# Peptides against a protein of PDB entry 4DOW: the designs that were tried, part 116

Target 1, 157 residues: chain A of PDB entry 4DOW
Amino acid sequence: TFSWVGRPLPNRKQFQQMYREICMKINDGSEIHIKVGQFVLIQGEDNKKPYVAKLIELFQNGAEVPPKKCARVQWFVRFLEIPVSKRHLLGRSPPAQEIFWYDCSDWDNKINVETIIGPVQVVALAPEEVIPVDQKSEETLFVKLSWNKKDFAPLPP

## One batch from the design tools (peptide; made by RFdiffusion4, then SolubleMPNN)

Design b2_p25_7_s2 (from b2_p25_7, 11 letters changed)
Fold by OpenDDE base, seed 1:
Structure b2_p25_7_s2 (fold): chain B 157 residues (1-157), chain A 25 residues (1-25)
Amino acid sequence: as target 1 above (157 residues)
Amino acid sequence: EPTVELKESLKTKEEMIEALLKSRE
């Protein structure tokens, strides 16, 4: 289950109440607080692994009945999700821990918070920085580049 | 039967990350 933490933030959007933080209650009864700006795993399609996203906004959509707890996200894409015909554009074989900033607007960036599986750690690196592949860093994902469906590029500002 | 994604959502954080990483190998 999900519940808002704190009071709604001031905003000018009609039918929306914005929040900075949401509480996720897990099966074992424990609670995880997730904030705007953090990274999360999002439930994928059938037989697909979870997506990675950064939370940009948390809001309740009052235009729906009943109101829905939603989030606006910045998507990331996994290397194997990129078309086979374009993977060569990277010019290297990325480690499993690497993901890419999805620099396109064709994906719906609004999600229901119920699709959030849990938090994940994502670290931005410069292109020349080496991604650690040892066991100590195996729980961290790394992003160096963006992907805009045409080519790879340095991360946006 | 629950989907793979749903099953994974029931795993620990570490297990979910490991599964994600394996899918990229």
Scores: peptide ipSAE 0.057, ipTM 0.657, DockQ to the pose 0.035
Fold by OpenDDE base, seed 4:
Structure b2_p25_7_s2 (fold): chain B 157 residues (1-157), chain A 25 residues (1-25)
Amino acid sequence: as target 1 above (157 residues)
Amino acid sequence: EPTVELKESLKTKEEMIEALLKSRE
């Protein structure tokens, strides 16, 4: 289950209440708090691996009945999500921990918070920085480049 | 292989996240 944490933020959007933080109650009864600006895993389609996203906004959509808890996200893409025919453009074989900033507008960036699996750590690196592939960093994802469906590029400013 | 939804029902989300991250291709 999901519940808002804190008071709604002041905003001018009709039928929307924005929040800084949401609470996820997981199976063992414990709670995980996720804030705007953090990264999350979003459920994939059927058996597909989860998507990676950065939370940009957390809001309740009051225009829906019943109101929906939603988020606006910045999508990331895994290397294996990139078309096979385009993967060579990277010019290297990335580690499994590497993800790419999705620099396209063709994806809906609004999600239901119910699709959030949980938080994930994402670290931005400069292109020349080495992605650590040790056991300690196994749970961390790294982003160095963006992907715009045509080519890889440095991260957006 | 079970769907993500099924996995979520069988494991805690934290455990699932760890498993997914460790088993990523």
Scores: peptide ipSAE 0.045, ipTM 0.638, DockQ to the pose 0.034
Fold by OpenDDE base, seed 2:
Structure b2_p25_7_s2 (fold): chain B 157 residues (1-157), chain A 25 residues (1-25)
Amino acid sequence: as target 1 above (157 residues)
Amino acid sequence: EPTVELKESLKTKEEMIEALLKSRE
């Protein structure tokens, strides 16, 4: 289950209440708090790996009946999610921990918070920086570049 | 690969996250 943490943020949207933080209750009864700005794993389609996203907005959509707890996200893509015909544009074989900033508007960036699996650590690196492969970084994802369905580009500073 | 719903029925979300992240290596 998901519940809002704290009071709604000031906004002028008639049918939306915005929040900074949400609480996710896990099977064992423990709770995980997720905030705007953090990275999360989103449930994938059947037989597909979870998606990676950054939370940019948390809000309740009061226009729906019943009201829905939603999030607006910035999507990331894994290398294997990029069409085979375009992968050569990277010019290298990326490590499994590398993801890419999805710089397109064709994907719906609104999700139901119920599709959130949990938090994940994402670290931005400069193109020349090496992705560590030590045990401490095994559960960390790294982003160096963006992907806009046409080409790869360095992330803005 | 089992569905996310199936995985959640067998493991806590935290355990599932860890397993999925490790499988990406």
Scores: peptide ipSAE 0.040, ipTM 0.633, DockQ to the pose 0.033
Fold by OpenDDE base, seed 3:
Structure b2_p25_7_s2 (fold): chain B 157 residues (1-157), chain A 25 residues (1-25)
Amino acid sequence: as target 1 above (157 residues)
Amino acid sequence: EPTVELKESLKTKEEMIEALLKSRE
């Protein structure tokens, strides 16, 4: 179950009420608050592994009846989601913790908040920085590069 | 077979992240 936290933010977007934070109730009765700017895991298709995304906007879509709780996201991709024929372009074997900024517009960046599994930690690193692999960092994902379906590139500004 | 939502509800956050990372190895 998802519910908005706080009052709608001031905006002039027609048919949209924007929010800063949403509350997610989980089975044990506890609540997790998720805010714009945080990273989340999104439910995959069927038995596929979760997607990784950054929350850009949280909004209620008033154009639908009944209104839907939605989010706009910046997608990330896993190395294994990149076509086999293009993986060599990275020039190295990435650790399991590495993800890539998806720099394409072919994916719909609007999701239903009900597809959110939970928050996850993502840290941006410079290409020369080493991804730490220890007990403290095992649950942290790292991003160094973007992927635009043609090549890898430095992270966008 | 249980739905994805049901499967995830049976796991802790840490277990879910661990499963994600293992799939990338």
Scores: peptide ipSAE 0.054, ipTM 0.650, DockQ to the pose 0.034

Design b2_p25_7_s3 (from b2_p25_7, 16 letters changed)
Fold by OpenDDE base, seed 1:
Structure b2_p25_7_s3 (fold): chain B 157 residues (1-157), chain A 25 residues (1-25)
Amino acid sequence: as target 1 above (157 residues)
Amino acid sequence: PPSYEPKKSLETKEEMIKELLESRK
């Protein structure tokens, strides 16, 4: 169950009410609050790991019937989501915790909030920095590079 | 995720990257 937290933000978009925060009620009855700017896991396809995204907007789409709770996101991509034929361009075997900034506009960045599994920690690193592989950081994902469907590139300084 | 041209976001790419980089360890 998802519910808005706080009052709608003023905006110029007709038929859209924007929010800063949403509340997720989990099966055990506990609640998790997620805010714009946080990273989340999005439900993936069967037998695939969840997608990773940063929330950039939370809004209710009043143009739909019934209105839907939605989010706009910046996508990140896991190494295994990159086509096999292009993985060699990385020049190394990344750890499982590494993700990449998806620098393309071909993916729909609008999602239903119901596809959100939960929050996740994403940490940016310089290319020369080592990704921790110890158990202490098992839940943390790391980003060093962007992927634009053509090549990998360092994040802008 | 499905292929689709995303709508314009409130935050620019540059701004998002800036925030991300500021969180570097």
Scores: peptide ipSAE 0.257, ipTM 0.739, DockQ to the pose 0.032
Fold by OpenDDE base, seed 2:
Structure b2_p25_7_s3 (fold): chain B 157 residues (1-157), chain A 25 residues (1-25)
Amino acid sequence: as target 1 above (157 residues)
Amino acid sequence: PPSYEPKKSLETKEEMIKELLESRK
């Protein structure tokens, strides 16, 4: 289902080979290429929406037997993933398209590529910008703020 | 789902945010 595209990047890691791109073959037989730097949806738990993440590394972990195709990611969180007791800190009711930069190190940022559902478009907005609701932006996610389990904070200008 | 065993990232927070902000409309 997943295969590396191109040659591995030069590195000195003993058990890791890094790549720029991976090919995902979907059910209809078509292929989707995903690159480092792109945003993806990650399989969530039952009855939960997929997680959102940015790919920062693609690598094969040779320390595992058998070797596994992995990714390192920057996590984003949906509003509904934030504890109910803390949601009031946002001070507003966000649209469903809004996500937040997860600014904590308590989450493992390594995933198996098999958990990738597919690519997704994520766009950063200034605080004053309105999230559009139209045909073109319906599947687009937007980020304005970060969440660090204590409070929301604006992204730097 | 995310676990609670943090791992180090190659790219820094500042670099990632910079790239994200460049995507602004």
Scores: peptide ipSAE 0.253, ipTM 0.740, DockQ to the pose 0.032
Fold by OpenDDE base, seed 3:
Structure b2_p25_7_s3 (fold): chain B 157 residues (1-157), chain A 25 residues (1-25)
Amino acid sequence: as target 1 above (157 residues)
Amino acid sequence: PPSYEPKKSLETKEEMIKELLESRK
């Protein structure tokens, strides 16, 4: 169950009410609050790891009946999501914790908040920085580069 | 439990077919 936290932000977008924060209620009754700007895991296909995204906007789509709770996101991709034939372009074997900024507009960046599994920590690193793989960092994802379906590139500033 | 929404595949149909054909060799 998802519910808005706080009042709608002032905006002039027709049929859309924007919010800063959403509450996710878990089965045990506890609640997790997720804010714009945070990173989240999005439900993937069966037997596949969840997708990774950064929340850009949280909004209720009033054009639908009933209204839907939605989010706009910046997508990231896991190495294993990249086609096998193009993985060699990275020139190295990345650790499992590395993800890449998806630098393409062909993906719909609108999601239903119901697809959100929970928050995740994502840390941006310079190319020369080493990704820690110890137990303390196992739940943290790291991003150094972008992927635009053709090649890898330095992370946007 | 979260509802699933499919995400666009990074691999094109052409690439999938190519890899499949190469695997037969």
Scores: peptide ipSAE 0.020, ipTM 0.548, DockQ to the pose 0.036
Fold by OpenDDE base, seed 5:
Structure b2_p25_7_s3 (fold): chain B 157 residues (1-157), chain A 25 residues (1-25)
Amino acid sequence: as target 1 above (157 residues)
Amino acid sequence: PPSYEPKKSLETKEEMIKELLESRK
């Protein structure tokens, strides 16, 4: 289950109440607080790994019936989400921990918070930095480049 | 990936990238 933490932030949107933090209650009864700015795993399709996203807004959408707890996100993509025909553009075989900033506007950046699996650590690296592949860093994802459906590019500037 | 229709967010693309880059380890 999900519940808001704190009071709504002031905003001028008629049907939206914005928040900084949401509480996620997991199966063992413990609670995880997720804040705007943090990275999360989003439920994927069957037989697919979860999507990766950064939370940029948390809000309750009062225009929906019933009102829904939502988030706006910046998407990241896994290498295996890149079309097979374009993967060669990377010029290397990335480790499983590498993700890419999704630099396109064709994906809906609004999600229901119920699709959030949990938080995840995402670390930006310089192109020359090596991604650690040991077990200690297995749960950490790393980003060096962006993907805009045409090519890979360094994170600007 | 989800459907279409991105909306304006509080944080701009440039700000998000800047924050991400500042978090480099």
Scores: peptide ipSAE 0.255, ipTM 0.742, DockQ to the pose 0.032

Design b2_p25_8_s1 (from b2_p25_8, 14 letters changed)
Fold by OpenDDE base, seed 3:
Structure b2_p25_8_s1 (fold): chain B 157 residues (1-157), chain A 25 residues (1-25)
Amino acid sequence: as target 1 above (157 residues)
Amino acid sequence: DVEKALEKWLEEKKKQWKEEQEAEK
């Protein structure tokens, strides 16, 4: 169950009410608040391989019947989502914790908030930085590069 | 706690992803 937190933000978009924060409530009554700018895991066709996204906007789309709670996101991709023929362009074998900024517009950036599994921590690193092995790193995904379907490019923090 | 559960879930998924990468290469 998802519900808006706080007052709607002033905007000029007809049929849209924008918010800064949303509350995710599960069956046991526990609540998690997720804000614009945070990273989330999104359900995919295969629940074993969720998508990673950064929340850009949270809004209720009043143009739909019934109105739906939606989000605009910046997508990230896993290494195995990159075509086999292009993976060699990375020049290294990435750890499982590494994801890539998806620098393409072919994916729909609008999602239903109900597809959100939960929040996740994503940390941007410089290309030369090494992924840490401390306890915090076990709970964190890391991004160093962008992927535009043609090549990888540096993504500084 | 939901957040702790998600963290545990993520750790398991990372392990699986690592195994998949190693198996493919």
Scores: peptide ipSAE 0.045, ipTM 0.625, DockQ to the pose 0.047
Fold by OpenDDE base, seed 4:
Structure b2_p25_8_s1 (fold): chain B 157 residues (1-157), chain A 25 residues (1-25)
Amino acid sequence: as target 1 above (157 residues)
Amino acid sequence: DVEKALEKWLEEKKKQWKEEQEAEK
C-alpha cells in the first residue's frame, strides 16, 4: 500500500499532484518513507533482478482513470543489462555493486509506485575512487559512469 | 563471474531487508 506524505507541492501541471514523499506500507505493517531524490529498486519481470532508479518526481496522475500514483525516474543499469558485445568497453570487470547511469531516452521513465520494491542506497563516486567491497557496503550500490548504449562515459553533471 | 556476484549481492540484500523489517516489528 502506498500513500502520499504531506501536502501536494505547487504545480502547474494539469491533472497532476506533485509530492515530495510517499509512504510504503509493507507486509509486516511497517512503513517506509521514500522521498524524491532517493534511489529505489523497481520490480521487473524477473523478481531476482530488480531495476535501480532515482526518484525524480512523485505525482498522482489524475488524467488516468482511475488516478494512479506515479513516479518519474532516472534509470540505472547493471552491467549484465548491457549487451555482451559492448561490455568490453568498460575495460574492467566491475563489482556486483556497480551500476551505471542510463543516459538514454528510449526507456520510459514513468513508473507506477506500486512497482517500487524498496529504497536502496546509491553513492556516486569519481572515476578514480575505489568501490568498497567490505561488508559495510554490501547494501550500497555505486555509480561511477554513465552508459548511453554506445559507450561508457563520466557521469553527467 | 559477475552474474554470480550479483546473485550473491541480491541474496544478501534481501536478507538484510528482511532483517530490517523484522527488527522494526
Scores: peptide ipSAE 0.039, ipTM 0.575, DockQ to the pose 0.128
Fold by OpenDDE base, seed 5:
Structure b2_p25_8_s1 (fold): chain B 157 residues (1-157), chain A 25 residues (1-25)
Amino acid sequence: as target 1 above (157 residues)
Amino acid sequence: DVEKALEKWLEEKKKQWKEEQEAEK
């Protein structure tokens, strides 16, 4: 289950209440707090291939009946989400830990928080930096480049 | 611990993703 943490932020958006933090509670009673600005894994149609996203906004959409807990996100894409015909543009075989900033607006950036699997650590690296493969970094995803459906590019500053 | 479980899940998925990527090469 998901519940808001804290009081709603001041905003003038009709039918929307904005929050900074949400609590994810599982069956054993454990709780994980997720904040705006953090990265999360999101369920897709195939739970074996989750999406990666950065939380930009957390809000309750009162225009829906019943009201829905939602988030706006910045999407990241995994290498396998890139068309096979364009993967060669990277010029290398990325490790499984590498993701790419999705620099497109064709995908809806509004999600239901119920699709959140949990938080994940994402670290931005310079193109020349080596992605760590040691045990202590196994749970971390890394981003070096953006993908705009046409080519790879350096991350915006 | 949810965090620990999530980490293990993530590790498993990364391995799966790697395998899928290698299979497509």
Scores: peptide ipSAE 0.045, ipTM 0.625, DockQ to the pose 0.049
Fold by OpenDDE base, seed 1:
Structure b2_p25_8_s1 (fold): chain B 157 residues (1-157), chain A 25 residues (1-25)
Amino acid sequence: as target 1 above (157 residues)
Amino acid sequence: DVEKALEKWLEEKKKQWKEEQEAEK
């Protein structure tokens, strides 16, 4: 169950109400608050790993009938999601927890909040920084580079 | 090792999501 937290933000979009935070109630009855700017796991395709995304906007879309709770996201891709033929462009074998900023516009960045599995920790690192591979980092994802379907590049500012 | 742990964690989260979605129906 998802519910908005706080008052709608001022905006000029006629049929959209924007929010800063949403509350996700999980099966044990506890509540998880997710804010714009946080990273989340999004339900993937059948038998596929969840997608990783950063929340850009949270909004109720009144243009739909009935209104839907939605989010706009910045997508990230895992190394194994990159085509095999292009993985060599990285020039190294990345750790399993490394993800890449998806710098393409071909993916729809609008999602239904109901597809959110939960929050996830993502840490941005400089190219020269070493990705820690230890028990404490097993649930943390790291991003150093972007991927634009053609090549890897430093992260956007 | 880390890869396996991450895989397990992700699958667990996915499983949790599915269970919650089914419970809401």
Scores: peptide ipSAE 0.031, ipTM 0.556, DockQ to the pose 0.789; fails the geometry check

Design b2_p25_8_s2 (from b2_p25_8, 12 letters changed)
Fold by OpenDDE base, seed 3:
Structure b2_p25_8_s2 (fold): chain B 157 residues (1-157), chain A 25 residues (1-25)
Amino acid sequence: as target 1 above (157 residues)
Amino acid sequence: SVEEALEKWLEEKKKQWKEEQEAEK
């Protein structure tokens, strides 16, 4: 179950009511609050391979019947989501914690909040920085590069 | 807590992802 937290933000977008925070209620009654700017795991067809996304907007889409709680996201891709024929372009074998900024607009960046599995920590690193292998970073994903379906590149500013 | 469970879940998935990545090489 998902519910809005706080009052809607002032905006001029037709059929959209924007929010800063959403509450995800779990079966045991516990609540997880997720804010714009945070990173989340999104359910895919395979629950073993969730998508990673940064929340850009949280909004209720009033144009839909019934109205839907939605989010606009910046997508990230895992290495295994990159075509096999292009993976060699990275020039290295990435650790499981590494993800890539998806620098392409071919994916729909609007999601239903019901697809959110939960929050995840994502940290940006410089290309020369080493991904930490310690308890502090075990639950953290790291991004160094972008992927634009053609090649890897430095992160966008 | 849900957060702790999620962290554990993520760790398990990372292990699986690593195994899959190695298998696909």
Scores: peptide ipSAE 0.043, ipTM 0.620, DockQ to the pose 0.049
Fold by OpenDDE base, seed 4:
Structure b2_p25_8_s2 (fold): chain B 157 residues (1-157), chain A 25 residues (1-25)
Amino acid sequence: as target 1 above (157 residues)
Amino acid sequence: SVEEALEKWLEEKKKQWKEEQEAEK
Protein backbone atom coordinates (compact mmCIF):
# COMPACT_ATOMS: atom_id res chain seq x y z
CA THR B 1 0.00 0.00 0.00
CA PHE B 2 1.25 3.40 -1.01
CA SER B 3 0.13 6.74 0.31
CA TRP B 4 1.29 10.27 -0.20
CA VAL B 5 3.18 12.05 2.52
CA GLY B 6 2.70 15.74 2.95
CA ARG B 7 0.88 18.26 0.85
CA PRO B 8 1.05 18.41 -2.89
CA LEU B 9 3.81 20.54 -4.26
CA PRO B 10 3.01 23.57 -6.31
CA ASN B 11 2.98 22.64 -9.95
CA ARG B 12 1.59 23.84 -13.21
CA LYS B 13 0.76 20.49 -14.65
CA GLN B 14 -2.88 19.92 -15.18
CA PHE B 15 -4.34 16.76 -13.71
CA GLN B 16 -1.20 16.06 -11.74
CA GLN B 17 -0.47 16.45 -8.09
CA MET B 18 3.18 16.28 -7.27
CA TYR B 19 4.61 15.09 -4.02
CA ARG B 20 7.96 14.97 -2.36
CA GLU B 21 7.48 11.79 -0.45
CA ILE B 22 5.51 8.58 -0.51
CA CYS B 23 4.90 6.04 2.17
CA MET B 24 5.13 2.36 1.42
CA LYS B 25 3.44 0.09 3.89
CA ILE B 26 4.86 -3.38 3.91
CA ASN B 27 3.29 -6.63 5.01
CA ASP B 28 4.55 -6.49 8.57
CA GLY B 29 2.79 -3.20 9.04
CA SER B 30 5.92 -1.14 9.01
CA GLU B 31 6.20 1.91 6.84
CA ILE B 32 9.00 2.98 4.58
CA HIS B 33 9.16 6.53 3.37
CA ILE B 34 10.67 7.20 -0.01
CA LYS B 35 11.51 10.66 -1.26
CA VAL B 36 12.23 12.22 -4.58
CA GLY B 37 15.90 11.88 -5.27
CA GLN B 38 16.22 8.52 -3.62
CA PHE B 39 16.87 5.27 -5.37
CA VAL B 40 14.52 2.35 -5.55
CA LEU B 41 14.26 -1.14 -6.86
CA ILE B 42 11.51 -1.65 -9.38
CA GLN B 43 9.82 -4.94 -9.99
CA GLY B 44 11.12 -6.89 -12.89
CA GLU B 45 8.94 -8.95 -15.12
CA ASP B 46 8.53 -12.52 -14.00
CA ASN B 47 11.96 -13.95 -13.33
CA LYS B 48 13.81 -10.81 -14.19
CA LYS B 49 15.86 -9.12 -11.58
CA PRO B 50 14.61 -5.85 -10.18
CA TYR B 51 15.45 -2.67 -11.99
CA VAL B 52 17.25 0.19 -10.33
CA ALA B 53 15.92 3.69 -10.64
CA LYS B 54 16.27 7.13 -9.17
CA LEU B 55 13.05 8.87 -8.32
CA ILE B 56 12.77 12.14 -10.15
CA GLU B 57 9.13 12.92 -9.59
CA LEU B 58 6.30 11.55 -7.55
CA PHE B 59 2.87 12.42 -8.78
CA GLN B 60 -0.71 11.37 -8.86
CA ASN B 61 -1.95 11.17 -12.39
CA GLY B 62 -5.44 12.53 -12.34
CA ALA B 63 -5.82 12.14 -16.05
CA GLU B 64 -6.25 8.45 -15.56
CA VAL B 65 -9.39 6.85 -14.29
CA PRO B 66 -8.97 5.91 -11.59
CA PRO B 67 -6.12 8.24 -10.65
CA LYS B 68 -2.83 6.47 -10.32
CA LYS B 69 0.14 7.09 -8.13
CA CYS B 70 3.11 7.37 -10.43
CA ALA B 71 6.75 8.20 -10.50
CA ARG B 72 9.13 9.52 -13.08
CA VAL B 73 12.49 7.89 -12.79
CA GLN B 74 16.02 7.85 -14.07
CA TRP B 75 16.85 4.32 -15.02
CA PHE B 76 20.01 2.48 -14.25
CA VAL B 77 21.13 -0.69 -15.92
CA ARG B 78 23.14 -3.60 -14.74
CA PHE B 79 26.08 -4.94 -16.63
CA LEU B 80 24.20 -8.08 -17.53
CA GLU B 81 21.47 -6.00 -19.09
CA ILE B 82 23.98 -4.67 -21.57
CA PRO B 83 24.23 -6.64 -24.79
CA VAL B 84 27.00 -9.19 -24.73
CA SER B 85 28.51 -7.71 -27.85
CA LYS B 86 28.97 -4.37 -26.14
CA ARG B 87 30.19 -5.43 -22.73
CA HIS B 88 33.80 -5.42 -23.85
CA LEU B 89 33.57 -1.67 -24.27
CA LEU B 90 33.81 -1.28 -20.54
CA GLY B 91 37.33 -2.61 -20.66
CA ARG B 92 37.01 -4.29 -17.31
CA SER B 93 34.93 -6.76 -15.40
CA PRO B 94 32.70 -4.79 -13.11
CA PRO B 95 31.70 -5.97 -9.68
CA ALA B 96 28.15 -7.09 -9.27
CA GLN B 97 27.39 -3.95 -7.32
CA GLU B 98 28.12 -1.65 -10.22
CA ILE B 99 25.26 -0.16 -12.16
CA PHE B 100 25.23 2.30 -14.99
CA TRP B 101 23.28 5.45 -15.64
CA TYR B 102 21.00 4.70 -18.54
CA ASP B 103 21.44 7.57 -20.92
CA CYS B 104 18.67 6.77 -23.33
CA SER B 105 15.11 7.88 -23.81
CA ASP B 106 13.78 4.74 -25.42
CA TRP B 107 12.69 3.33 -22.10
CA ASP B 108 9.60 4.85 -20.56
CA ASN B 109 10.58 6.60 -17.38
CA LYS B 110 7.08 6.67 -15.97
CA ILE B 111 6.17 3.93 -13.56
CA ASN B 112 3.42 2.99 -11.21
CA VAL B 113 4.57 3.30 -7.64
CA GLU B 114 3.10 -0.11 -7.01
CA THR B 115 6.03 -1.57 -8.87
CA ILE B 116 8.44 -0.20 -6.29
CA ILE B 117 9.95 -3.00 -4.28
CA GLY B 118 11.75 -0.72 -1.91
CA PRO B 119 14.57 1.72 -1.45
CA VAL B 120 18.14 0.93 -2.31
CA GLN B 121 21.33 2.77 -1.66
CA VAL B 122 23.20 3.99 -4.70
CA VAL B 123 26.47 5.82 -4.44
CA ALA B 124 28.05 7.74 -7.26
CA LEU B 125 31.78 7.36 -7.58
CA ALA B 126 34.42 9.06 -9.62
CA PRO B 127 36.00 6.91 -12.29
CA GLU B 128 39.19 6.63 -10.30
CA GLU B 129 37.45 5.57 -7.13
CA VAL B 130 37.39 1.93 -6.23
CA ILE B 131 34.10 0.23 -5.63
CA PRO B 132 34.10 -1.27 -2.18
CA VAL B 133 33.79 -5.01 -2.29
CA ASP B 134 32.91 -6.09 1.18
CA GLN B 135 30.02 -7.36 3.19
CA LYS B 136 29.26 -3.92 4.50
CA SER B 137 28.54 -2.75 1.00
CA GLU B 138 26.42 -5.70 0.00
CA GLU B 139 23.29 -3.62 -0.01
CA THR B 140 24.88 -0.68 -1.77
CA LEU B 141 25.07 -0.20 -5.48
CA PHE B 142 27.62 1.99 -7.16
CA VAL B 143 27.55 4.01 -10.33
CA LYS B 144 30.57 5.40 -12.12
CA LEU B 145 29.56 5.54 -15.74
CA SER B 146 26.65 5.99 -18.06
CA TRP B 147 25.53 3.71 -20.82
CA ASN B 148 23.84 5.05 -23.94
CA LYS B 149 23.47 1.78 -25.83
CA LYS B 150 26.57 2.64 -27.82
CA ASP B 151 29.30 3.19 -25.32
CA PHE B 152 30.16 3.89 -21.75
CA ALA B 153 30.82 7.43 -20.68
CA PRO B 154 31.41 9.48 -17.58
CA LEU B 155 28.35 10.22 -15.54
CA PRO B 156 26.29 13.12 -16.68
CA PRO B 157 26.41 16.21 -14.51
CA SER A 1 31.19 -13.75 -3.14
CA VAL A 2 29.85 -10.25 -3.53
CA GLU A 3 27.98 -11.35 -6.59
CA GLU A 4 26.28 -14.14 -4.76
CA ALA A 5 25.42 -11.86 -1.91
CA LEU A 6 23.92 -9.30 -4.22
CA GLU A 7 21.91 -11.89 -6.07
CA LYS A 8 20.62 -13.27 -2.84
CA TRP A 9 19.74 -9.83 -1.64
CA LEU A 10 17.89 -9.03 -4.82
CA GLU A 11 16.04 -12.30 -4.70
CA GLU A 12 15.01 -11.62 -1.18
CA LYS A 13 13.74 -8.22 -2.12
CA LYS A 14 11.80 -9.70 -4.97
CA LYS A 15 10.36 -12.31 -2.72
CA GLN A 16 9.31 -9.72 -0.22
CA TRP A 17 7.57 -7.76 -2.91
CA LYS A 18 5.64 -10.77 -4.08
CA GLU A 19 4.61 -11.61 -0.59
CA GLU A 20 3.42 -8.10 -0.04
CA GLN A 21 1.42 -8.11 -3.21
CA GLU A 22 -0.22 -11.36 -2.28
CA ALA A 23 -0.99 -10.12 1.17
CA GLU A 24 -2.72 -7.09 -0.24
CA LYS A 25 -5.17 -9.23 -2.17
Scores: peptide ipSAE 0.025, ipTM 0.499, DockQ to the pose 0.771
Fold by OpenDDE base, seed 1:
Structure b2_p25_8_s2 (fold): chain B 157 residues (1-157), chain A 25 residues (1-25)
Amino acid sequence: as target 1 above (157 residues)
Amino acid sequence: SVEEALEKWLEEKKKQWKEEQEAEK
């Protein structure tokens, strides 16, 4: 289950209440707080692997009946999600831990919070930095570049 | 390997998510 943490943030959008933090309650009764700016795993379609996203907004959409808890996200893509014909543009074989900032607007960046699997650690690295391979990094994803469906580029400022 | 660990972790998280969704029904 998901519940808002704290009071709504001031905003001018009618029928939308903005929040900074949401609480995810899991089966064992424990609670995980997720904040704007954190990274999360989003349920993939069918049997696909979860998507990776950065939370940029948390809001309740009052235009819907009943109101729904939603999020606006910045998407990331895995290397294997990039078309085979374009993968060579990277010029290297990335580790499984590497993801790419999706620099396109063709994807809907609004999600229902119920699709959030949980938080995940994502670390931004410079292109020349090596992705760590150790036990501490096993559950950590790394991003060095963006992907705009045409080419890879440095991360947006 | 790191790749295997990541895959396993993701699968476990996915499984957990499904279980949570079912429990909320």
Scores: peptide ipSAE 0.025, ipTM 0.501, DockQ to the pose 0.813
Fold by OpenDDE base, seed 2:
Structure b2_p25_8_s2 (fold): chain B 157 residues (1-157), chain A 25 residues (1-25)
Amino acid sequence: as target 1 above (157 residues)
Amino acid sequence: SVEEALEKWLEEKKKQWKEEQEAEK
């Protein structure tokens, strides 16, 4: 179950009410609050293969009946989602915790909030920085580069 | 508590993530 937290943000979009925060009720009945700017795991076609995304906007889509709770996201890709023929362009074997900023517009960045599995921690690192190997790092994903379907590049500003 | 529930959830997702990465090798 998902519910809006707080009052809608002032905006002039006719069919969209914008929010800063959403509440997710999990199986044990507890509630997790997720805010714009945080990172989440999104359910894919395969339940075992979630996608990683950053929340850019939270909004209610009033153009639908009934209105839908939606989000606009920035997608990230895992190394194994990159075509085999292009993986060599990275020039190294990344750890399992590394993800890449997806710098393409061919993916729909609008999702239903019901596809959110939960929050996840993502930390941006400089290319020269080493991914830490500690207990907390096992719960954290790391991003150093972007992927635009052609090559890897430094992260967007 | 919310923190305890989140921690448990994260542990489960970490396990699933690892298993998924290994299965796609």
Scores: peptide ipSAE 0.053, ipTM 0.602, DockQ to the pose 0.058

